# Peptides against a protein of PDB entry 3MAZ, part 14

Target 1, 99 residues: chain A of PDB entry 3MAZ
Amino acid sequence: VLNPMPACFYTVSRKEATEMLQKNPSLGNMILRPGSDSRNYSITIRQEIDIPRIKHYKVMSVGQNYTIELEKPVTLPNLFSVIDYFVKETRGNLRPFIC
Target 2, 99 residues: chain A of PDB entry 3MAZ as posed
Amino acid sequence: VLNPMPACFYTVSRKEATEMLQKNPSLGNMILRPGSDSRNYSITIRQEIDIPRIKHYKVMSVGQNYTIELEKPVTLPNLFSVIDYFVKETRGNLRPFIA

## One batch from the design tools (peptide; aimed at target 1 S36 H56 K58)

Design b2_p16_3_s1 (made by RFdiffusion4, then SolubleMPNN; from b2_p16_3, 6 letters changed)
Fold by OpenDDE base, seed 2:
Structure b2_p16_3_s1 (fold): chain B 99 residues (1-99), chain A 16 residues (1-16)
Amino acid sequence: as target 1 above (99 residues)
Amino acid sequence: MAAPEENDMDAPWPVY
């Protein structure tokens, strides 16, 4: 059983995600995608602070929660919360890619 | 075996 996924989830590779974000920046700058393992995910962003920068983050399934792999890890209850966290903490700088 | 893809560890938001 799979619960609904965030709107910015796409079954794409790292390369494909990068291309999507670069091609249509007006649609958003954050994509959630499958990780290397079945229950893990990755987030690709195209953040434009000074210059456009593509970054990739690992989201690990830990128990019933998800941990964003960072220097200072962040654990959240579900993938929707993960996406929301990226949006809120960047004060809207990051927006889910919606096509 | 495929080479591992490196991920970023620096948060895209302020870190205190």
Scores: peptide ipSAE 0.603, ipTM 0.855, DockQ to the pose 0.075
OpenDDE base, seeds 1, 3, 4, 5: peptide ipSAE 0.596, 0.602, 0.599, 0.600; ipTM 0.856, 0.855, 0.854, 0.856

Design b2_p16_3_s2 (made by RFdiffusion4, then SolubleMPNN; from b2_p16_3, 5 letters changed)
Fold by OpenDDE base, seed 3:
Structure b2_p16_3_s2 (fold): chain B 99 residues (1-99), chain A 16 residues (1-16)
Amino acid sequence: as target 1 above (99 residues)
Amino acid sequence: MEAPEENDMDAPWPVY
């Protein structure tokens, strides 16, 4: 049984995610991928505010929620909410990568 | 186990 995951989730490495975003920027600029530990994830983005910048964020599973590890951490109920948060807070600047 | 990689801590959105 495969539980639903966000459309921008891919079982790829940090390097592969970076390559995907660089090669096809028109398809989106945000990828969710497996983290180093079980139940944890990472998000890779290619944000183009002034110049293209690749960044990687850690999403930690805490209890039944997920916390985006930032200077000011954000806790959300599920991975779908995590993706939505990135989209909303950047006012659409970040979009899930859909291949 | 993969070698440790640095992660970013600055939010990609404005912090007020």
Scores: peptide ipSAE 0.604, ipTM 0.853, DockQ to the pose 0.077
OpenDDE base, seeds 1, 2, 4, 5: peptide ipSAE 0.602, 0.602, 0.602, 0.601; ipTM 0.853, 0.852, 0.851, 0.852

Design b2_p16_3_s3 (made by RFdiffusion4, then SolubleMPNN; from b2_p16_3, 7 letters changed)
Fold by OpenDDE base, seed 3:
Structure b2_p16_3_s3 (fold): chain B 99 residues (1-99), chain A 16 residues (1-16)
Amino acid sequence: as target 1 above (99 residues)
Amino acid sequence: MAAPEENDIDAPWPVY
């Protein structure tokens, strides 16, 4: 049985996620999507600090946790925590895309 | 096959 997913999770491709964020920036700028593998995911963001920039991050399932693949990796207990981490660390600059 | 798309590793928040 599948557990509930974060509200910003969509079964879309990298390209589709990019288009969603570009078309409706007022709805949020962060999408969680399926990774290339079974229990892994990807996060696509459209951050507007100096200019709009699209970036894609890997979220790898490791044991019972999830690791955000960064230069300095961050491991969290679940996908909800992963989303919250992105929001918190950017002080709200990143917000989950809700349509 | 086409090469896989690259992912980013630079955090979108300040790194200390």
Scores: peptide ipSAE 0.591, ipTM 0.850, DockQ to the pose 0.075
OpenDDE base, seeds 1, 2, 4, 5: peptide ipSAE 0.590, 0.567, 0.582, 0.587; ipTM 0.852, 0.845, 0.848, 0.851

Design b2_p16_3_s4 (made by RFdiffusion4, then SolubleMPNN; from b2_p16_3, 7 letters changed)
Fold by OpenDDE base, seed 2:
Structure b2_p16_3_s4 (fold): chain B 99 residues (1-99), chain A 16 residues (1-16)
Amino acid sequence: as target 1 above (99 residues)
Amino acid sequence: MDAPEENDIDAPWPVY
């Protein structure tokens, strides 16, 4: 079975995503969710470097690609690559939330 | 109508 969306994608709000990550940190610390506009998404993370910090990033659909809205934007070919990028660049610190 | 929610732009990984 080929899933059209990353496993950590949930149709939840920012608030719900935050609660999910806080309640079950052992299941992962990164959630992909729908953005306010169609074709756009948001990523909520709960990173524990010094202390637990909740952050929210915008993932904008640009053409056939996706751009992570950062001070230094990163454009990737698909949402799976976006999730992979977060995992890889943090060397595993961020893990997709899987329940 | 709720005000727009602010998002973060600082990468959660080292920026080189």
Scores: peptide ipSAE 0.588, ipTM 0.843, DockQ to the pose 0.075
OpenDDE base, seeds 1, 3, 4, 5: peptide ipSAE 0.587, 0.588, 0.579, 0.581; ipTM 0.845, 0.843, 0.841, 0.842

Design b2_p16_4 (made by RFdiffusion4)
Pose (drawn by RFdiffusion4):
Structure b2_p16_4 (pose): chain A 99 residues (1-99), chain P 16 residues (1-16)
Amino acid sequence: as target 2 above (99 residues)
Amino acid sequence: SPVEEWFEKNPGFDEP
């Protein structure tokens, strides 16, 4: 079976992820990347609801699950599920960045 | 809107 990282996962820095989203909005507005100084992960998004804003979110590895660090944290079993949550919770506004 | 409220409740963080 294939169990890769999500399609919007790139081994890029916070800065590189920000630049990728600005340069190619047509390809999506969400990137999953390695968490700086941890074995965890970060999500970087570019949303154009009111004005363009770049936002970053922590996704922590906890046991065999991942916890999205939100006001009310959400725990899911894998990273595909985390991407699904971001899409669902933003009602489809967030789309994975497919380079 | 529900989407704006989601980003207001969860504004993210300033990563070092």

Design b2_p16_4_s1 (made by RFdiffusion4, then SolubleMPNN; from b2_p16_4, 6 letters changed)
Fold by OpenDDE base, seed 4:
Structure b2_p16_4_s1 (fold): chain B 99 residues (1-99), chain A 16 residues (1-16)
Amino acid sequence: as target 1 above (99 residues)
Amino acid sequence: SEIEEFFKRNPGFEEP
């Protein structure tokens, strides 16, 4: 069975993701997209703590889990948990982009 | 703040 993907997942490039976030900031500020390698992903965000800043994070498929490449890597069981982590860790500042 | 701290510690990366 094919598991569903998070609502903020889009098959877009880094550039396209950036443009999406900049064009419609009211729809959210976080996108999950395919990475350069199979089974890996990238998270693109547009944070507005001080000034708008685009940032990217690697989400690596490791075995049956996923590891977010942060200062202190975080390993989670699925992509939904990855999105949840970003939302919770930033106290809701990051919100999945829902188009 | 906790939010600022998160982004400070995790600046992210630039794809090649």
Scores: peptide ipSAE 0.627, ipTM 0.902, DockQ to the pose 0.854
OpenDDE base, seeds 1, 2, 3, 5: peptide ipSAE 0.624, 0.623, 0.621, 0.627; ipTM 0.902, 0.902, 0.901, 0.902

Design b2_p16_4_s2 (made by RFdiffusion4, then SolubleMPNN; from b2_p16_4, 6 letters changed)
Fold by OpenDDE base, seed 5:
Structure b2_p16_4_s2 (fold): chain B 99 residues (1-99), chain A 16 residues (1-16)
Amino acid sequence: as target 1 above (99 residues)
Amino acid sequence: SEIQEFFERNPGFEEP
C-alpha cells in the first residue's frame, strides 16, 4: 500500500520538470519529483522575484520523516508538509504545479 | 524581503 502523493508530484527528470514549469507558469511554479536515490525526492521551483530562476532542493527520506536540504535543514512528517513549507515560507509565492 | 531572503539563503543544488 502506497500513500497518496502531493498533487504536484510527477515522475519526471530534472530537465523535464524545468520544461514543465517554463512552458506553463500559470499552472504553478513548484514540482516534486523522484530523486537520484530511492525514497528520496527533489523539489524544482521557478522563482520569479526579479527574473525567472530555476532552483532545485533535495528532500531526503529520514526514517518516517523527510528532511529538506536547506541552509538550515527542516524535517517534516510527510511530503504534503514539505510542499506546505515551501508555500508558507515564500508567503504563497511558490504554488504547486497542477496539471 | 522575506521571500528574497529565503531564496538568497537557499540557492538550491546542482544534481550530480
Scores: peptide ipSAE 0.615, ipTM 0.901, DockQ to the pose 0.871
OpenDDE base, seeds 1, 2, 3, 4: peptide ipSAE 0.609, 0.607, 0.605, 0.613; ipTM 0.900, 0.899, 0.898, 0.900

Design b2_p16_4_s3 (made by RFdiffusion4, then SolubleMPNN; from b2_p16_4, 5 letters changed)
Fold by OpenDDE base, seed 5:
Structure b2_p16_4_s3 (fold): chain B 99 residues (1-99), chain A 16 residues (1-16)
Amino acid sequence: as target 1 above (99 residues)
Amino acid sequence: SEIEEFFKRNPGFDEP
């Protein structure tokens, strides 16, 4: 059984994700992509508070959950919740990249 | 701001 993925998930590299976000900032500023290891993922964002900055975060598969590698790690039940966390934590500043 | 604080505390990572 294959569960659906968040709309901002793309099978792209770190470099490609960066290029996507820089090229079309109006489409969103957050991408979920495959990590270096199977069943792990990375979040790439383009935050624009002072100046545009690209940042990457690890999302590690842990059992049936996912842990976002933050200063204080956050464990969530699925990838949709991971995306939701970033949106909520930044009060909507981060938005999923939709094309 | 809360947003600025989030990014300050969470700078992200560099992939190998």
Scores: peptide ipSAE 0.617, ipTM 0.901, DockQ to the pose 0.875
OpenDDE base, seeds 1, 2, 3, 4: peptide ipSAE 0.612, 0.612, 0.611, 0.616; ipTM 0.900, 0.900, 0.900, 0.901

Design b2_p16_4_s4 (made by RFdiffusion4, then SolubleMPNN; from b2_p16_4, 7 letters changed)
Fold by OpenDDE base, seed 4:
Structure b2_p16_4_s4 (fold): chain B 99 residues (1-99), chain A 16 residues (1-16)
Amino acid sequence: as target 1 above (99 residues)
Amino acid sequence: SEIEEFFKRNPGYKEP
Protein backbone atom coordinates (compact mmCIF):
# COMPACT_ATOMS: atom_id res chain seq x y z
CA VAL B 1 0.00 0.00 0.00
CA LEU B 2 1.30 3.41 -0.99
CA ASN B 3 0.97 5.86 1.87
CA PRO B 4 0.40 9.54 1.17
CA MET B 5 3.24 12.00 1.59
CA PRO B 6 3.22 15.06 3.87
CA ALA B 7 1.63 18.13 2.29
CA CYS B 8 4.98 19.93 2.25
CA PHE B 9 6.66 17.24 0.15
CA TYR B 10 7.78 18.38 -3.31
CA THR B 11 9.94 16.63 -5.87
CA VAL B 12 12.37 19.53 -6.10
CA SER B 13 16.11 20.08 -5.81
CA ARG B 14 17.88 21.86 -2.98
CA LYS B 15 18.13 24.99 -5.11
CA GLU B 16 14.48 24.90 -6.15
CA ALA B 17 13.33 24.40 -2.56
CA THR B 18 15.38 27.40 -1.47
CA GLU B 19 13.85 29.54 -4.20
CA MET B 20 10.33 28.43 -3.30
CA LEU B 21 10.78 29.38 0.34
CA GLN B 22 12.36 32.73 -0.47
CA LYS B 23 9.76 33.67 -3.08
CA ASN B 24 6.66 32.90 -1.02
CA PRO B 25 7.52 33.04 2.70
CA SER B 26 3.84 33.52 3.61
CA LEU B 27 3.06 29.98 2.44
CA GLY B 28 5.32 28.36 5.01
CA ASN B 29 9.01 27.89 5.68
CA MET B 30 9.62 24.13 5.56
CA ILE B 31 9.87 21.74 2.61
CA LEU B 32 10.46 18.00 2.47
CA ARG B 33 12.21 16.83 -0.70
CA PRO B 34 13.97 13.81 -2.18
CA GLY B 35 17.49 13.19 -0.99
CA SER B 36 20.45 12.24 -3.14
CA ASP B 37 19.74 8.58 -2.44
CA SER B 38 16.51 6.79 -3.37
CA ARG B 39 14.98 6.19 0.06
CA ASN B 40 16.39 9.25 1.78
CA TYR B 41 14.98 12.75 2.06
CA SER B 42 16.03 16.25 3.01
CA ILE B 43 14.28 19.03 4.88
CA THR B 44 14.89 22.60 3.75
CA ILE B 45 13.83 25.38 6.09
CA ARG B 46 13.93 29.15 6.10
CA GLN B 47 14.73 30.22 9.66
CA GLU B 48 12.87 33.38 10.62
CA ILE B 49 14.02 34.10 14.17
CA ASP B 50 16.57 36.81 13.48
CA ILE B 51 17.75 37.24 9.89
CA PRO B 52 16.41 34.76 7.34
CA ARG B 53 18.64 31.69 7.04
CA ILE B 54 18.26 28.69 4.77
CA LYS B 55 19.20 25.36 6.35
CA HIS B 56 19.06 21.76 5.18
CA TYR B 57 18.74 18.56 7.20
CA LYS B 58 19.10 14.95 6.16
CA VAL B 59 16.31 12.47 6.82
CA MET B 60 17.73 8.98 6.47
CA SER B 61 15.75 5.80 6.01
CA VAL B 62 16.87 3.31 8.65
CA GLY B 63 14.99 0.05 8.52
CA GLN B 64 11.31 0.89 8.84
CA ASN B 65 12.02 4.25 10.47
CA TYR B 66 13.53 7.62 9.61
CA THR B 67 16.36 9.38 11.38
CA ILE B 68 16.69 13.16 11.25
CA GLU B 69 20.36 14.04 11.30
CA LEU B 70 20.39 16.72 13.98
CA GLU B 71 22.93 17.51 16.68
CA LYS B 72 21.09 14.83 18.62
CA PRO B 73 19.65 12.44 16.00
CA VAL B 74 15.94 11.69 16.23
CA THR B 75 14.37 8.49 14.94
CA LEU B 76 10.69 8.47 14.01
CA PRO B 77 8.29 5.94 12.45
CA ASN B 78 7.17 7.93 9.40
CA LEU B 79 7.58 11.16 7.44
CA PHE B 80 4.48 12.73 8.98
CA SER B 81 6.16 12.37 12.37
CA VAL B 82 9.28 13.99 10.95
CA ILE B 83 7.33 17.07 9.92
CA ASP B 84 5.51 17.11 13.25
CA TYR B 85 8.83 16.99 15.08
CA PHE B 86 10.13 20.12 13.37
CA VAL B 87 6.88 21.98 14.05
CA LYS B 88 6.78 20.98 17.71
CA GLU B 89 10.46 21.52 18.46
CA THR B 90 10.23 25.07 17.13
CA ARG B 91 6.89 25.72 18.86
CA GLY B 92 5.22 26.42 15.55
CA ASN B 93 7.92 28.69 14.16
CA LEU B 94 8.46 26.19 11.36
CA ARG B 95 5.36 25.56 9.27
CA PRO B 96 4.90 23.23 6.28
CA PHE B 97 5.11 25.05 2.95
CA ILE B 98 1.70 24.68 1.34
CA CYS B 99 1.50 25.75 -2.29
CA SER A 1 14.58 30.80 23.84
CA GLU A 2 13.87 27.17 23.05
CA ILE A 3 13.46 28.04 19.38
CA GLU A 4 16.78 29.86 19.22
CA GLU A 5 18.48 26.93 20.90
CA PHE A 6 17.15 24.54 18.29
CA PHE A 7 18.54 26.56 15.42
CA LYS A 8 21.86 27.19 17.14
CA ARG A 9 22.41 23.51 17.83
CA ASN A 10 21.28 22.50 14.37
CA PRO A 11 22.99 24.57 11.67
CA GLY A 12 22.21 22.01 9.00
CA TYR A 13 24.56 20.63 6.38
CA LYS A 14 26.19 22.04 3.28
CA GLU A 15 26.57 20.31 -0.05
CA PRO A 16 29.97 18.66 -0.51
Scores: peptide ipSAE 0.687, ipTM 0.920, DockQ to the pose 0.802
OpenDDE base, seeds 1, 2, 3, 5: peptide ipSAE 0.687, 0.686, 0.682, 0.686; ipTM 0.921, 0.920, 0.918, 0.921

Design b2_p16_5 (made by RFdiffusion4)
Pose (drawn by RFdiffusion4):
Structure b2_p16_5 (pose): chain A 99 residues (1-99), chain P 16 residues (1-16)
Amino acid sequence: as target 2 above (99 residues)
Amino acid sequence: DEELLEILDSGEVDSD
């Protein structure tokens, strides 16, 4: 079976992820990347609801699950599930960045 | 739109 990283996962820095989203909005507005100084992960999004805003979220590895660090944290079993949550919670506003 | 902006501000960080 194939069990790769999510399609919007790129081994890029916070800065590089920000630049990728600005340069190619047509390709999506969400990137998953390695978490700086941890084995965890970060999500970087560019949303244009009111004005363009770059936001970053922490996704922590906890046991065999991942916890999205929100005001009310959400725990899911894998990274595909985390991307699904971001899409669902934003009602489809967030789309994975497919380079 | 205001509700979506509040969702998008939840857990946002300045460093990661």

Design b2_p16_5_s1 (made by RFdiffusion4, then SolubleMPNN; from b2_p16_5, 7 letters changed)
Fold by OpenDDE base, seed 3:
Structure b2_p16_5_s1 (fold): chain B 99 residues (1-99), chain A 16 residues (1-16)
Amino acid sequence: as target 1 above (99 residues)
Amino acid sequence: KEELLKILDSGALEET
């Protein structure tokens, strides 16, 4: 049984996620996708503050929580919180991709 | 505005 996932979660590859964000930037600029290993995930973003920038972050499953691989790792209770973190930290610059 | 880039620039990329 798969628990509810964030609206911006898609079972796509790193390349596909990048293409989705580039093709329809008006739909959002952040995608959550399966990681390459087990229960891990990745976040792909596309920001256009000055020039288009694509970045990918690791979201590691740790026990019942998730840790975003940042300079100073952030551990959160669920994937919804992970998405919220990216939105809040960027003051809304990042928005979940909703197609 | 430039600070928004710095926030995520400190993040670890999925692949190096």
Scores: peptide ipSAE 0.109, ipTM 0.744, DockQ to the pose 0.622
OpenDDE base, seeds 1, 2, 4, 5: peptide ipSAE 0.069, 0.072, 0.086, 0.077; ipTM 0.723, 0.720, 0.727, 0.722

Design b2_p16_5_s2 (made by RFdiffusion4, then SolubleMPNN; from b2_p16_5, 6 letters changed)
Fold by OpenDDE base, seed 2:
Structure b2_p16_5_s2 (fold): chain B 99 residues (1-99), chain A 16 residues (1-16)
Amino acid sequence: as target 1 above (99 residues)
Amino acid sequence: NEELLKILDSGAVEET
């Protein structure tokens, strides 16, 4: 049984996520979506600091936790924490996409 | 803002 998911979780593809963020930037700029493997996820972001930048990050299930694949990986206890990390790390520049 | 760009630069791109 699925636990509650972050509000910015959508069962969409990489392409669809990109299109969502491009089409409605006022709704947020970060989407959590299923990865290609069971229990893994991806984060798609669209930041506009200097130029629009779209990036896709792996969020891998590791035991009962989740690891964001960064140069220095970050392991967090749940997907809500993953979203919070992205928001916090960017001082609010990243906001969950709420459609 | 260099600090805000760190996560973009350090992130591992999803592989499909």
Scores: peptide ipSAE 0.101, ipTM 0.737, DockQ to the pose 0.681
OpenDDE base, seeds 1, 3, 4, 5: peptide ipSAE 0.080, 0.070, 0.098, 0.080; ipTM 0.726, 0.717, 0.736, 0.719

Design b2_p16_5_s3 (made by RFdiffusion4, then SolubleMPNN; from b2_p16_5 with D1N E6K E12A D16M)
Fold by OpenDDE base, seed 5:
Structure b2_p16_5_s3 (fold): chain B 99 residues (1-99), chain A 16 residues (1-16)
Amino acid sequence: as target 1 above (99 residues)
Amino acid sequence: NEELLKILDSGAVDSM
């Protein structure tokens, strides 16, 4: 049995994710989606602090963990923790997109 | 709050 995915995971493209976030900002501003490689993921965000900013981050599978590709990479044990990291580091500004 | 952007602004853009 496959482990569950975070609620903000959608099997969508970069373009689709961007459009989802732009269309319904009240539903959240962070999407987890498949990455370019089979076992990697991407995070798309639409953060609104001053102006809307769309960003896309690599989440790389490394063994049994995941590394968020930042200037100083962050390694976490699962995808739920990845989502939590984005929420926590933005003090709740980022919220998982729940459609 | 510009401080909230610092870490994420350092992020690598995905290749997709």
Scores: peptide ipSAE 0.140, ipTM 0.758, DockQ to the pose 0.702
OpenDDE base, seeds 1, 2, 3, 4: peptide ipSAE 0.118, 0.091, 0.088, 0.071; ipTM 0.746, 0.731, 0.726, 0.717

Design b2_p16_5_s4 (made by RFdiffusion4, then SolubleMPNN; from b2_p16_5, 5 letters changed)
Fold by OpenDDE base, seed 4:
Structure b2_p16_5_s4 (fold): chain B 99 residues (1-99), chain A 16 residues (1-16)
Amino acid sequence: as target 1 above (99 residues)
Amino acid sequence: KEELLKILDSGAVEST
């Protein structure tokens, strides 16, 4: 049994996540999904500022926290905070994908 | 705004 997860979490592959975001951009542009290793995750985004851009970020489980793999890594206490970070840093440009 | 892209462009792309 999984603990509560962010609403934009889906057990999908990188390819599926990309397709979901492209198919229904009005539903959001950010998906949290399982990473390649247990307890790790990935964030797939589709920003549409100048042109649509797909990117995939690593979210590494570190102890009881999570680190977003950026040039300057950001460590947060839970996955909800990870989602909030992406929303906040993009001033709302990124929104969780809700089916 | 291009600035928003720059913030996340520094992120490491997930390995395949």
Scores: peptide ipSAE 0.114, ipTM 0.754, DockQ to the pose 0.683
OpenDDE base, seeds 1, 2, 3, 5: peptide ipSAE 0.101, 0.100, 0.080, 0.092; ipTM 0.738, 0.747, 0.727, 0.730

Design b2_p16_6 (made by RFdiffusion4)
Pose (drawn by RFdiffusion4):
Structure b2_p16_6 (pose): chain A 99 residues (1-99), chain P 16 residues (1-16)
Amino acid sequence: as target 2 above (99 residues)
Amino acid sequence: LEDIPETQISGPLEPD
């Protein structure tokens, strides 16, 4: 079976992820990347609800699950599920960045 | 590129 990283996962820095989203909005507005200084992960998003805004979220590895660090944390079993949650919670506003 | 402000949702702004 194939079990790769999510399609919007790129081994890029916070800066590189920000630049990718600005340069190609047509390709999506969400990138999953390695978490700086940890074996965890970060999500970088560019939303244009009111004005363009770059936001970053922490996705922590906890046991065999991942916890999205939100006001009310959410725990899911894999990274595809985390991407699904970000899309669902934003009602489809967030779309994975497919380079 | 435009200097679009960045927001860290939890903890300090993450390093580059």

Design b2_p16_6_s1 (made by RFdiffusion4, then SolubleMPNN; from b2_p16_6 with E6F T7E I9L L13E)
Fold by OpenDDE base, seed 4:
Structure b2_p16_6_s1 (fold): chain B 99 residues (1-99), chain A 16 residues (1-16)
Amino acid sequence: as target 1 above (99 residues)
Amino acid sequence: LEDIPFEQLSGPEEPD
């Protein structure tokens, strides 16, 4: 049984995610996508404080949890929490891409 | 907000 995925999850490549965010910035600026292997994910964001900046973060499966690969790694219990973390840490600047 | 805390998300990015 596969658990539901966050609404901003799309089975797209790194390039496709970038294009989605650039094409429709009004729909959000954060995408969750498959990572390098079957159980890892990546977060692609488009921050636009001064100039548009695309960044990609690794979200690694660790046991039953997920670790966001940051300078100070953050481990969370599910992918919904991962999305929530990005939203809260940026005080709502990052919003899930919903199309 | 003038200062968005993106620094909280600093770290290595997914490699190309």
Scores: peptide ipSAE 0.434, ipTM 0.862, DockQ to the pose 0.134
OpenDDE base, seeds 1, 2, 3, 5: peptide ipSAE 0.425, 0.421, 0.413, 0.417; ipTM 0.859, 0.857, 0.855, 0.853

Design b2_p16_6_s2 (made by RFdiffusion4, then SolubleMPNN; from b2_p16_6 with T7E I9L L13P)
Fold by OpenDDE base, seed 5:
Structure b2_p16_6_s2 (fold): chain B 99 residues (1-99), chain A 16 residues (1-16)
Amino acid sequence: as target 1 above (99 residues)
Amino acid sequence: LEDIPEEQLSGPPEPD
């Protein structure tokens, strides 16, 4: 079964994601993209707290869930929940990039 | 404007 992907998912490379976020920061600062391995993804963010900073997080497929590779890993049931996690944990600082 | 605790999203970055 093929499920829809989060609105901020784009089939782009790390470089392209970075460029997208830099070019149109008003559209959001978080992108979900394919990882280097099948069924894995990466989250690219661009925060401007003090200076622009780009960071990438691994989202690993584990069984039927997804684990965000953080100091304290977080496992969620689907990619929508992954995006929601980033938004909620940052109290809205991170917003999905919507073209 | 409060800074977002880095601990919330701290961890090893995706390898280059």
Scores: peptide ipSAE 0.097, ipTM 0.711, DockQ to the pose 0.135
OpenDDE base, seeds 1, 2, 3, 4: peptide ipSAE 0.070, 0.051, 0.065, 0.056; ipTM 0.683, 0.670, 0.681, 0.669

Design b2_p16_6_s3 (made by RFdiffusion4, then SolubleMPNN; from b2_p16_6 with L1M E6V T7E I9M)
Fold by OpenDDE base, seed 2:
Structure b2_p16_6_s3 (fold): chain B 99 residues (1-99), chain A 16 residues (1-16)
Amino acid sequence: as target 1 above (99 residues)
Amino acid sequence: MEDIPVEQMSGPLEPD
């Protein structure tokens, strides 16, 4: 069976995602979830570099691609690439939350 | 491996 969504995708709210990451940090620190707009998504992360930091990023559908709304936007071909970007950019600091 | 600054992943946050 082909799963078109990343393993860390959950149909949860911003609040629920935050709670998931706080409750079980050993399972990962990054969640992909539905955005408020159709076909858009959000990434919730919980990094622990200096202090625990919860942040939420918009992942916008742009044509057939997805754009991560960062200071310097990053456009990628699919949601798997979006997750990969966060993992690679942080050299593994961010890991998909697998429940 | 050096730590990656949080700021590298900074950007506009999802609106409330």
Scores: peptide ipSAE 0.076, ipTM 0.659, DockQ to the pose 0.142
OpenDDE base, seeds 1, 3, 4, 5: peptide ipSAE 0.060, 0.041, 0.039, 0.057; ipTM 0.658, 0.651, 0.651, 0.657

Design b2_p16_6_s4 (made by RFdiffusion4, then SolubleMPNN; from b2_p16_6 with E6V T7E I9L)
Fold by OpenDDE base, seed 5:
Structure b2_p16_6_s4 (fold): chain B 99 residues (1-99), chain A 16 residues (1-16)
Amino acid sequence: as target 1 above (99 residues)
Amino acid sequence: LEDIPVEQLSGPLEPD
């Protein structure tokens, strides 16, 4: 049984994710995607605070939880919480890409 | 008009 994934999850590469965000910024600026040959994931964001900035964060599967690779790592119980974290920490500046 | 992050989302990025 496979649990549901966040709506902003897409089985795309880093390059494809970047292109998706660039082409349709009105649909959101955050994508969750598969990690490189692993059970892990990556978050690709495109913020336009001053200039467009693309960043990719590692979301590591640790046990039954997920850890966002930040200076101060954040561990959360599921991927939905991971997305929520990015949204809340940026006061809504980051929004899941929904196409 | 764009909201700013409460906390800086920094750290090791996914390698190329």
Scores: peptide ipSAE 0.097, ipTM 0.701, DockQ to the pose 0.148
OpenDDE base, seeds 1, 2, 3, 4: peptide ipSAE 0.092, 0.058, 0.044, 0.061; ipTM 0.693, 0.670, 0.657, 0.672; seed 3 fails the geometry check

Design b2_p16_7 (made by RFdiffusion4)
Pose (drawn by RFdiffusion4):
Structure b2_p16_7 (pose): chain A 99 residues (1-99), chain P 16 residues (1-16)
Amino acid sequence: as target 2 above (99 residues)
Amino acid sequence: SPVHHFYDQHSHDPNA
């Protein structure tokens, strides 16, 4: 079976992820990347609801699951599920960045 | 709105 990283996962820095989203909005507005200084992950998004904003979220590895660090944290079993949650919670406003 | 609330839950850590 194939079990790769999510399609919007790129081994890029916070800065590089920000630049990728600005340069190619047509390709999506969400990137998953390695968490700086941890084995965890980060999600960088560019949303244009009111004005363009870049936001970053922490996704922590906890046991065999991942916890999205939100006001009310959400725990899911894999990274595809985390991407699904971001899309669902934003009602489809967030789309994975497919380079 | 629920969507704005979600986006406001972002991390303020510069290394996030």

Design b2_p16_7_s1 (made by RFdiffusion4, then SolubleMPNN; from b2_p16_7, 6 letters changed)
Fold by OpenDDE base, seed 2:
Structure b2_p16_7_s1 (fold): chain B 99 residues (1-99), chain A 16 residues (1-16)
Amino acid sequence: as target 1 above (99 residues)
Amino acid sequence: SEIEAFLDQHSTDPNA
């Protein structure tokens, strides 16, 4: 039994995520994908503040929560909160990729 | 900017 995943979650590789974001920027610029380990995830974004920049972030499963690996790690209760965090921190600049 | 500063915290792990 798995909880629903965020709409921007795709079972894709780092490379595939990058390609998706580059191909259809109008659909969003943030993808959540499986990490290197079974319970970890990664966030791939394509930010176009000045020029297109692809960046990746680690979202580590810690207990029943998820920790976004940042300078000051942020721990959240679920992946939906993780996505929300990225959206809020960028004041809406980042938007989940909805294919 | 604040947004740039936030985003600069991206992972440098090639396997991220």
Scores: peptide ipSAE 0.723, ipTM 0.951, DockQ to the pose 0.902
OpenDDE base, seeds 1, 3, 4, 5: peptide ipSAE 0.720, 0.720, 0.721, 0.717; ipTM 0.951, 0.950, 0.951, 0.950

Design b2_p16_7_s2 (made by RFdiffusion4, then SolubleMPNN; from b2_p16_7, 7 letters changed)
Fold by OpenDDE base, seed 2:
Structure b2_p16_7_s2 (fold): chain B 99 residues (1-99), chain A 16 residues (1-16)
Amino acid sequence: as target 1 above (99 residues)
Amino acid sequence: SEIEAFLNQHSTDPNA
């Protein structure tokens, strides 16, 4: 019994996520993927503010919430909120990768 | 920019 995952969640590696974003930028520029541990995740983005930049963020499972490892960590109740946070903070610049 | 500032908070962990 698993809760629904965000549409941009893919069971892919860091490398694969990077390749997906580079190959089809029109489909979005943000992917949520499994982290190094079973209950942790990572966000991979490909931002083109100036030049294409691939960046990764850690999303740690903390209790029943998720904490985005930023300079000032942000804790959210679910992965959907995590995705929304990235979208909001970038004013829509980041869009979930929908394959 | 604000967006760049936000994004620059990315992880430097090679395993992220």
Scores: peptide ipSAE 0.606, ipTM 0.920, DockQ to the pose 0.898
OpenDDE base, seeds 1, 3, 4, 5: peptide ipSAE 0.485, 0.482, 0.493, 0.496; ipTM 0.846, 0.844, 0.845, 0.857

